# Designs tried in a protein design run: peptides against a protein of PDB entry 5HOI. Part 290

Target 1, 351 residues: chain A of PDB entry 5HOI
Amino acid sequence: FRYMPFSPAGTPFGFTDRRYLTMNEVGYVSTVKNSEQYSITVSFFDVGRFREYHFEDLFGYDLCFLNEKGTLFGQSKTGQIQYRPHDSIHSNWTKIIPLQAGERITSVAATPVRVIVGTSLGYFRSFNQFGVPFAVEKTSPIVALTAQNYRVFSVHYSQFHGLSYSLSELGTSSKRYYKRECPLPMSLPNINSDMKKDANLDYYNFNPMGIKSLFFSSYGDPCIFGSDNTLLLLSKWRSPEESKWLPILDSNMEIWKMSGGKETTDIHVWPLALAYDTLNCILVKGKHIWPEFPLPLPSEMEIRMPVFVKSKLLEENKAILNKKNEIGADTEAEEGEEDKEIQIPVSMAAE

## One batch from the design tools (peptide; made by RFdiffusion4, then SolubleMPNN)

Design b1_p27_1_s4 (from b1_p27_1, 15 letters changed)
Fold by OpenDDE base, seed 1:
Structure b1_p27_1_s4 (fold): chain B 351 residues (1-351), chain A 27 residues (1-27)
Amino acid sequence: as target 1 above (351 residues)
Amino acid sequence: DLEETRKLLAELRAKRPRAPRPVDINA
């Protein structure tokens, strides 16, 4: 196992000279390798609110976090971080994070009010938006970070205990924990079963935890999207005894429904954010499970509890079709049975 | 459990900004 730099919805280079460093509901950050340097572009979905910008990267930033006010960059090996506001009012700042021998920055996060750095040795470093340090805490090894306002969702890894998570609030005077290194019930990528396809091996080498993204919902609930393509939401996190992970979307089931009940292996969901009751995502078509260039427009996928059994839905649809044929509705719409979208019963579509 | 999750999903849906109904400018 190797600790790799993680950024939310970041993509590998694969066989190309370019990748996405990060993407979310605000936009996407790309990097292109040009000999010994990189060219970084920060692009936005709301082109009326934000202006795209680019710069030359001489450091080889491999960590990124995008928010509505700026972009945080990090270099996992050197410990360099840079914050770039989107506006011209605030200056860019650069800082070096002290790293021990073999320590790496594994994840970075930024909000309009906080900057967070996590490391492979479990150093959790907090700063304000101007790079002024608040605290250094020693935790279990950090593999992923996200943040919203003053809240931080961190994922930790132990070789003995697997994945854990923390949910904390970074006030002005102290860090409060809502959850501290609690078990995270997410499936890890299975090297032996899933690695039969070369494209899966490349992605595993880039992201061995299989965490495609993690974010806070629009309501401030921690969300995580793993290699199983299931969206997990942390419910009731304010009540420690009542808090639970809810599978609120099986994206493979939704793709299967959208495909008329055909098993498709060329359509993939790439998560961006949870906006209200919809997963904002990129629908990726191709061999790679991640988006290539150019980036497709974002899609909305309605969240639904994974309570459906494929076989039962197919049996119910066949029974409905057979009844329609018996009633003699002579409308010869020879739309082949295979291309009809699986009608979910309206009672269950609202669940 | 399922009922609590249904309540959460119903609350998430209820809080979704409805697309502004096209104001029927003819009313």
Scores: peptide ipSAE 0.074, ipTM 0.638, DockQ to the pose 0.199
Fold by OpenDDE base, seed 4:
Structure b1_p27_1_s4 (fold): chain B 351 residues (1-351), chain A 27 residues (1-27)
Amino acid sequence: as target 1 above (351 residues)
Amino acid sequence: DLEETRKLLAELRAKRPRAPRPVDINA
């Protein structure tokens, strides 16, 4: 196993000179390799609120986090981080994170009030938005970070215990834990089953944890989207004894429904954010499970509990079609191949 | 468990400021 730099919804280069460093509901950060240099572009979905900007990257930033106020960059090997406010009124700042031999920055996160750096040795470093350090804590090895306001969702990895998570609040005086290194019930990528396609191996080498993204919902609930394409939401996290991960969307099932019950292997959900009851995502068409260039427009997928069985839905749809044919027997059946969209029964659509 | 999750989803839906945009997989 190798610790790889993780950024939310980041993509590999694959066979190209370009990739997304990160993307979310605010926008997307791309990097293009130009010989030994990189050109970074910070793009936004709300072009009326934000202006796209670019810069030359001499350091080869492989970590990124985008928020409404700025972009945090990191270099996993050198320990360099840079924060770039979107507003030119505020100054950019750069800092070097001290790394031990073989230590890597594995993830970075930034909010308008906090900057967080996590490492392969489990160093959790916190700063304010101006790069002033608050604390250094030793945790289990950090593999992913996200943050909203003062809250941090961290994913940890142990060779013996697998994935764990923490949920913490970085106040002015102290760090509070709501959850501390609790088991994360997310499936890891299975090399033997899923790696039959070269594209999956390339993605696994880029992201061996299979965490496509993690974010806070619009209501401040931790969310994670793994290699199984299931959106997990941490419910009741304020009550440690009652807190649980809820599967709130099986995106493979939703793609199957939208495809009229056809097994599709060329449509993929790429998660951006959870806004209310909708997954903001990119629908990726093609061989790669990640978006390429140009970036498709974001789509909104309604969240639904994964309680449906494909066989039952197919049987129910056949029964509905048979009933429609029994009622409609008096009007000439124009055999238009109506793309028979799987109508989810209204009783099931409310789930 | 299902009822609690249904309640959470209903609360998320009720707080929605707008209808979700349809996902066109054919577009």
Scores: peptide ipSAE 0.066, ipTM 0.649, DockQ to the pose 0.822
Fold by OpenDDE base, seed 3:
Structure b1_p27_1_s4 (fold): chain B 351 residues (1-351), chain A 27 residues (1-27)
Amino acid sequence: as target 1 above (351 residues)
Amino acid sequence: DLEETRKLLAELRAKRPRAPRPVDINA
């Protein structure tokens, strides 16, 4: 197994000279390869609040984390990290993370108050927003990180135990664990079934864990979106005995509904954030499961438990259509071709 | 379990800032 650099909602180059290093609710970071150099652009969805900026990258940053105050960059092989505040009031800073032979930075995260670096050997390094170190901890190998305020959600991988997660708070004096290396009930990408398409193999080579993104919800709950296109939310994480992962959205089911019950293979959900009860996402149309250039505008998808069976919904809609046709046989009203949207009964839409 | 998750989803929906309902000017 090889550890790959992970960034939330990052995309591969594919056959192009450009990719997204990361994207979320704040914006998107792109990199373009120019010979031996890269040009990085930090773009924002709220153009009234933030100004787009760019810089030349001589290091080939392959890790990124964007927040409302700045962007953290990392180079997985060299151990270089750079923090760039969006505001010109604060200076950029650069640091080298010491790496052992074969060690890689696998993920980075930044909040307005903390910087976190995770490695393939399980080194967890914490800093303040100015790059002053707090602690170094040895954990299981880290494959993904996200952070909100003082909280860190980390995903770990073991060849023997699969995926695990930790939830911690990086206070001023000490690290507190709410969860420490607990099993993560997320399915890994199935190489045999899903890799029949070259585009899926390219994505697997870029992200072998299939974690498209992980984030904290607007309420501070850990969320993860895997290769199965299911959004998992960690509920009741403050109560160790009551804490559980909840599937709160099957995005493939939602695409199927939006398509009027037609099987589609060219529409994909790319997760950005969970805002209240809506998944902020990019609806990707095309050959690749990830967004290309230019980036489409974000869409909102209402979260819904995966309790519906496609066959049952099709039977119910067929029964409704048959009843409409039995009643409508007496009234020659030119009811136009009402788009055959699967009307989810309001009773089931509220569940 | 479904009822607890329905409760969580209902709490998430209830905490959503209601966009001010467009004042139905026809009321």
Scores: peptide ipSAE 0.071, ipTM 0.637, DockQ to the pose 0.258
Fold by OpenDDE base, seed 5:
Structure b1_p27_1_s4 (fold): chain B 351 residues (1-351), chain A 27 residues (1-27)
Amino acid sequence: as target 1 above (351 residues)
Amino acid sequence: DLEETRKLLAELRAKRPRAPRPVDINA
C-alpha cells in the first residue's frame, strides 16, 4: 500500500495539465502545471464575499484545505506547509514539518483557529492559525483530515485493522477525544469490479482509499463520502455508547430516480458539503467520476434514507401509469411533454 | 433505528432556513 496525499474532493490530473487540489462549500482550488512550475488559483462560489486570487507555486503543492478565512497548502514529500489568509490584513506564513525517512504528509486541515498536519507514520501535529505549535501526538497512520472550529475528524489506516476514525477537540489547554481510533464502517474500493474502466484505475492510483470527501455538517456532525457514493453521518458522537454511522444518502439511487428509473453511467455526484438537509455537490456529466474544467455550478441533493428498493419503485410507477391510462381514456390527451419524472409520492418524499 | 434516523432528518429539515417566500404584496 502507498500513502497518497489526500485533500477533500481533490481531483487527479488524468491526461490534463490541470486539477482541483480541493473543493468544498466555500470554493475550489485549482492548479495548472506549466513546465516545472505550477499556477494555483483560489476561486469562490460567493463572488460577492470573496475575490479570486492566484499565485505561482514553485514547490508543487499536492495538499490543500480551504476555509472561510484562508487556504492551507502542503507538499507531501518535503514537509513544507503554507497558510494564506484570504484577507490581506493577515500575513502568509510558511513552515517546514520535520519528516522521517519515507514519511509523507498525507493530509492537512485548517480552521480559523487551528492548523492540523497528519502523516503516513501517524504524527498528528497541531498549530494555531499563526503556525505556533501546540502538540505532537503519535497515532495510527493518518490518511485523511478535516476540521471545523476546534474539532478534528481524522481517518486512520492500519494494514491489520483497516480504516478507523478519531473525533477530537483541540482546546487551549488540552486535546479531548470524543472517539479514538474507532472502526470506520466505510467500504474500500473494489479493485477487481470497479477497475474495468481505465478512468477508475487513474482515480484509484490518486486516491486508493476512495474517500471522495470528508467534512463536518452545518450542525457539526462528521460526514464521509466513499467510493460507494453513500454519504455517512456520525450521529450521537457526544454519547460514546449511542454513537453510530448513519447512511443518509445513496447518491446512485438518487441519480437513478432523477433519470426516470434508467441506469446511467455518465452522471456522477461529487460531494462538497452537507448544508442542513441537502448535500451540496457537483453533478458531473461524462466518463470521469470527478469534475473537469470549467467547474459546473453546485447542485443541492436532498438527503434520503436508502430504504427504497428499485424494483418496488418501478412497480408502483407502472401501477400509477396504468391507472392514469385507464382514467385518461375519456379525456383528450394533450401531448404536453410532461416530464416523465418518477413522481415519488409526497408521502415518500417526506420520509 | 429508522425512527431515530427519521427524527434526525426531520430535525435537519426543520432547521433549514426557509427562504422567505416572496410575500405576495397583492394579498
Scores: peptide ipSAE 0.076, ipTM 0.637, DockQ to the pose 0.205

Design b1_p27_2_s1
Fold by OpenDDE base, seed 4:
Structure b1_p27_2_s1 (fold): chain B 351 residues (1-351), chain A 27 residues (1-27)
Amino acid sequence: as target 1 above (351 residues)
Amino acid sequence: DELEELLKELEERREERRKKLLELINS
């Protein structure tokens, strides 16, 4: 096993000079190898809100995380990280993460308020958006990170226990755990069955965990999309005893059903984000399971949420619409995050 | 009434997304 740098929905170079460092609902970050240098482009899906920008990368950034406020870059071997705000008002900053011999940065995440660095030795490093450090924690080896606001979803790997996950909140003075190194019921790539295709071997060498992406849903639920092309959502994570991973979408089965039962072995889902009841994704056609250049337009795939969630989603969407309409009037209403946990009823076992 | 209209709009949007996805699968 080798720890590889992970970025959400990142793609390998393969036999090309270019790859996606990361992609999500905000946009996509591309890197092109030019001799000894790299040219990085940060592109956005909302071209009206954000302007595409590029820069020369002398460090060979192999880690990336994109959010609505900026892009975090990392170099897995040197420990260099760079945060680049999308807005020119805020300055870029660069920092070197101290690494031990053989240690690698394995994943980075950034929100508008936090920067997180995870390593192959299990160092979890937290910073504010300006690169001011909060803490260093020693965990099990980190293989993937994502973050939303103050929340961090981390995936850990142990040779003895396989994959685990943590869900934590990074306050100003303390880290709170909702989940701490709990078993992650995700299948690892099967080297013997899946590696019969050269393209799968290239992807496995790039991403041996098979985690295509991980993100928070629009409701703040941790999501992971593995090599089995199943979207897992962590339901009821606020209730320790009730928390469970839900297979909310088998993307291969959904494509197969939609095709009328045709062979769809050349169609692949590449996950970007989960917005309400839709997986934002890239549909990939061809030999490679990852998107190539140019990037296809994002597609929306409906997830099968239980019927009972539709009524709550409607009530919540109505409440969000009403709040958006009320925020158009003068009152400084405190951001009471009505942290209403979407109770998914048990009855989905019957359809 | 308003909830039924919202449900109908949600179903129409779902059917449109499904149609677009089918077009992409069959292209």
Scores: peptide ipSAE 0.086, ipTM 0.666, DockQ to the pose 0.536
Fold by OpenDDE base, seed 2:
Structure b1_p27_2_s1 (fold): chain B 351 residues (1-351), chain A 27 residues (1-27)
Amino acid sequence: as target 1 above (351 residues)
Amino acid sequence: DELEELLKELEERREERRKKLLELINS
């Protein structure tokens, strides 16, 4: 096994000079190889809210995380990280993460308030948005990171124990764990069955864990989308004994149903985000399971949420809309309503 | 009334998303 740099929904170069470093609901970051340098472009889906920008990359950034306030870049081998705000008000900053011999940065994440770096030796490094360090913790080897606000979802790998996950909150004074290195019930790519197609081998070499993406839902629930094309959501994570991974969408089965039972072996879901009861994704047609250039428009797949969850989602959306109308467009959503755990009923796991 | 209107708008948006997705699958 080799630790590879992971970024959410990142794509391989394949036989091309270009790839997506990352993509999510905010936008997509592309890199184009030009001789010994790279040209990076940060593009957005909401062109009214954000302006596309580009820069020359002399370092060969292979890690990326995009949020609403900026883009974090990382170089897995050198330990260089750079944060670039989307606005011109805040300055870019660069830092070198000290790496041991053979250590790699495996994943990076950034929120408007936190920067996180994970390594192949399991060093978890936290910073504020200005690159001021908080702590260094030693964990099991980190293979993937995502973050929302102060919360961090980390995936770990051990040769002996397989995949595990942690869910933590990075407060001002201390790190709190909701989950700490708990077993992750995700299937790894099956080398022998899936590698019959050359395109699957190229993707496996790029991403041997088969984690296409991981994100937090709009409700702050950890989500992971594996090589089996199943969206897993961590429910009841505030209650350690009640927490469960729910298979909320089999995307292959859903495409098959939507096609009227036709063979859909050339249609692939590429996950971006979970917004309420919809998976935001790119539908990919062709041999490659990942999007090429130009990027297709995002699609929305409905998740079969129970009626009770739909009603709660409607009430919460109404409350958010009413607050936005009362306070005007510029106020950050108050932390208090985001903390209501959506109890997804167990009945969804049985259909 | 307002909840039924919101439910109807959500259902209309869902049906539109479903149509766009079906068009994209069948194209």
Scores: peptide ipSAE 0.087, ipTM 0.670, DockQ to the pose 0.472
Fold by OpenDDE base, seed 1:
Structure b1_p27_2_s1 (fold): chain B 351 residues (1-351), chain A 27 residues (1-27)
Amino acid sequence: as target 1 above (351 residues)
Amino acid sequence: DELEELLKELEERREERRKKLLELINS
């Protein structure tokens, strides 16, 4: 096993000179090999809100995280990171993360308020949006990171214990754990069965954990999409004893149903984000399980939410719409954490 | 009334999304 650099929904080069470094609901970051250099393009789905930009990458960034305020880049071997705000008002900054011999940055995440770096030795490094360090913590080896606001979802891997996860909040003074290195019930890629196709081997070599993406939902729930094409959501994470991973979408089964039961072995879901009750994704048709160039338009796939959740989602959406109409567009409403823990009835999650 | 209208709009948007997905799957 080798620790590989992970970015949410990142794609391999394959036989091409180009790949996606990351993609999510905000946009997509591509890189193209140009001799010894790379050209990076940051593209957005909302072309009215954001302008596409590009730059020459002399470092060969292999890690990326995109948010609404900026893009974080990382180089897994050298430890170099760069944050590039989308707005020209804020300056770009670079930093070198000190790495031990053989240590790699395995994942990076950025929110408007935090930058997180995880390594193959389990160093968890936190910074503010300006690259000022808060802390260095030693955890189990980190294989993936995502973050929303102050919250961090981290995936860890041990050869002895398999996959685990942590959910933490990076306050101003301290890190709080909601979950700390708990078992992650995600299936690892099966090398013997699935590797019969060369394209699957190429993807496995790029991403041996098979984590296509991880993100927070619009409700702040940790989500992970594995090699089994199942979307897992961590429910009730505020209640440590009640927290469970829910398989909220089998994307292969959903495509199969939508096709009328046809063979759909050439259709793949590539996850971007979970917004309310819909998985934002790219539908990929072809030999590769990942999107090629040009990027298809995002699609929305309905998740299996219990009926009780739909009514609460509607009330919350109405409340959000009413607040947006009362509060003019410029107030970043501090979404006061009304802990409206959506109690999913256990009985309905089994149907 | 307003909730029923919002429910209807959401269902119309869902049906449109399902149609677009079906078109993409069958293309």
Scores: peptide ipSAE 0.185, ipTM 0.740, DockQ to the pose 0.482; fails the geometry check
Fold by OpenDDE base, seed 5:
Structure b1_p27_2_s1 (fold): chain B 351 residues (1-351), chain A 27 residues (1-27)
Amino acid sequence: as target 1 above (351 residues)
Amino acid sequence: DELEELLKELEERREERRKKLLELINS
């Protein structure tokens, strides 16, 4: 087993000189191999809000996290990290994470207020947005990270226990756990069944956990999209004993239904984000399960949330639309954290 | 009335997304 660098919705090089380091609802980060260097491009879906930029990468960054305020880069072997704000007002900063012999940075995450680094030895390192360290914690080996505001969703791997997850909040003085190294009910890639296609072997070598992406929903719920192409959402995470993973979308089944029951083995969903009742994704048609170049436009797939969630989502969408209409275009509306947990009713798992 | 109108608008947006998805699947 080898710990590989993970970034949300990152793609392998395959047989090409280019790949996506990461992608989400904000945009996508690509890297191209030049003879001795890499060229990195940070691109955005909202071209009116953000300007595309590029730079030469002399370090070979293999980790990336994109947010609305900047991009975090990391080099898994050297321990170098770099934060690049999208604006020209804030300065770039670089730091070296001290690594032990054989230790790798396995994942990085960044919010406007926090930077998080996870390692193959289970070192969890937290920083502010300026790279000032808060703490170092020893956990089980970290394989994936995502973050929203002060919250961190981490995935851990143990050879003996398989996959686990943590959900934590990084305050100014302390780390709070909502969930700490709890079992993650996600299937690992099946080497024997799936590896009959060369493209699946290449992807497995790049991402042996099969985690295509992980993110927080627009409501702040942890989401994970595995190799089975099922979107899992963590419901009731504020109540640790009531917390459960909900399969809110089988993307293969949804594509099959939409095609009218045709064979759809060449159509793949590549997850970006969950916004309200829709999975933002790239639809990939072809041999590879990941998007190639150029990147197709994002698509929206409806998730089957139960009817009671539909009424609440409608009220919330109306409240958001009304706020956007009352607040003229120039105020950064702090989206008030309506800390309203999505209660997905149990009934849809049985029909 | 207003909730039914919002439900109808959401259903129309869903049908448009479904059509676009079908076009992409069949292309």
Scores: peptide ipSAE 0.103, ipTM 0.683, DockQ to the pose 0.422

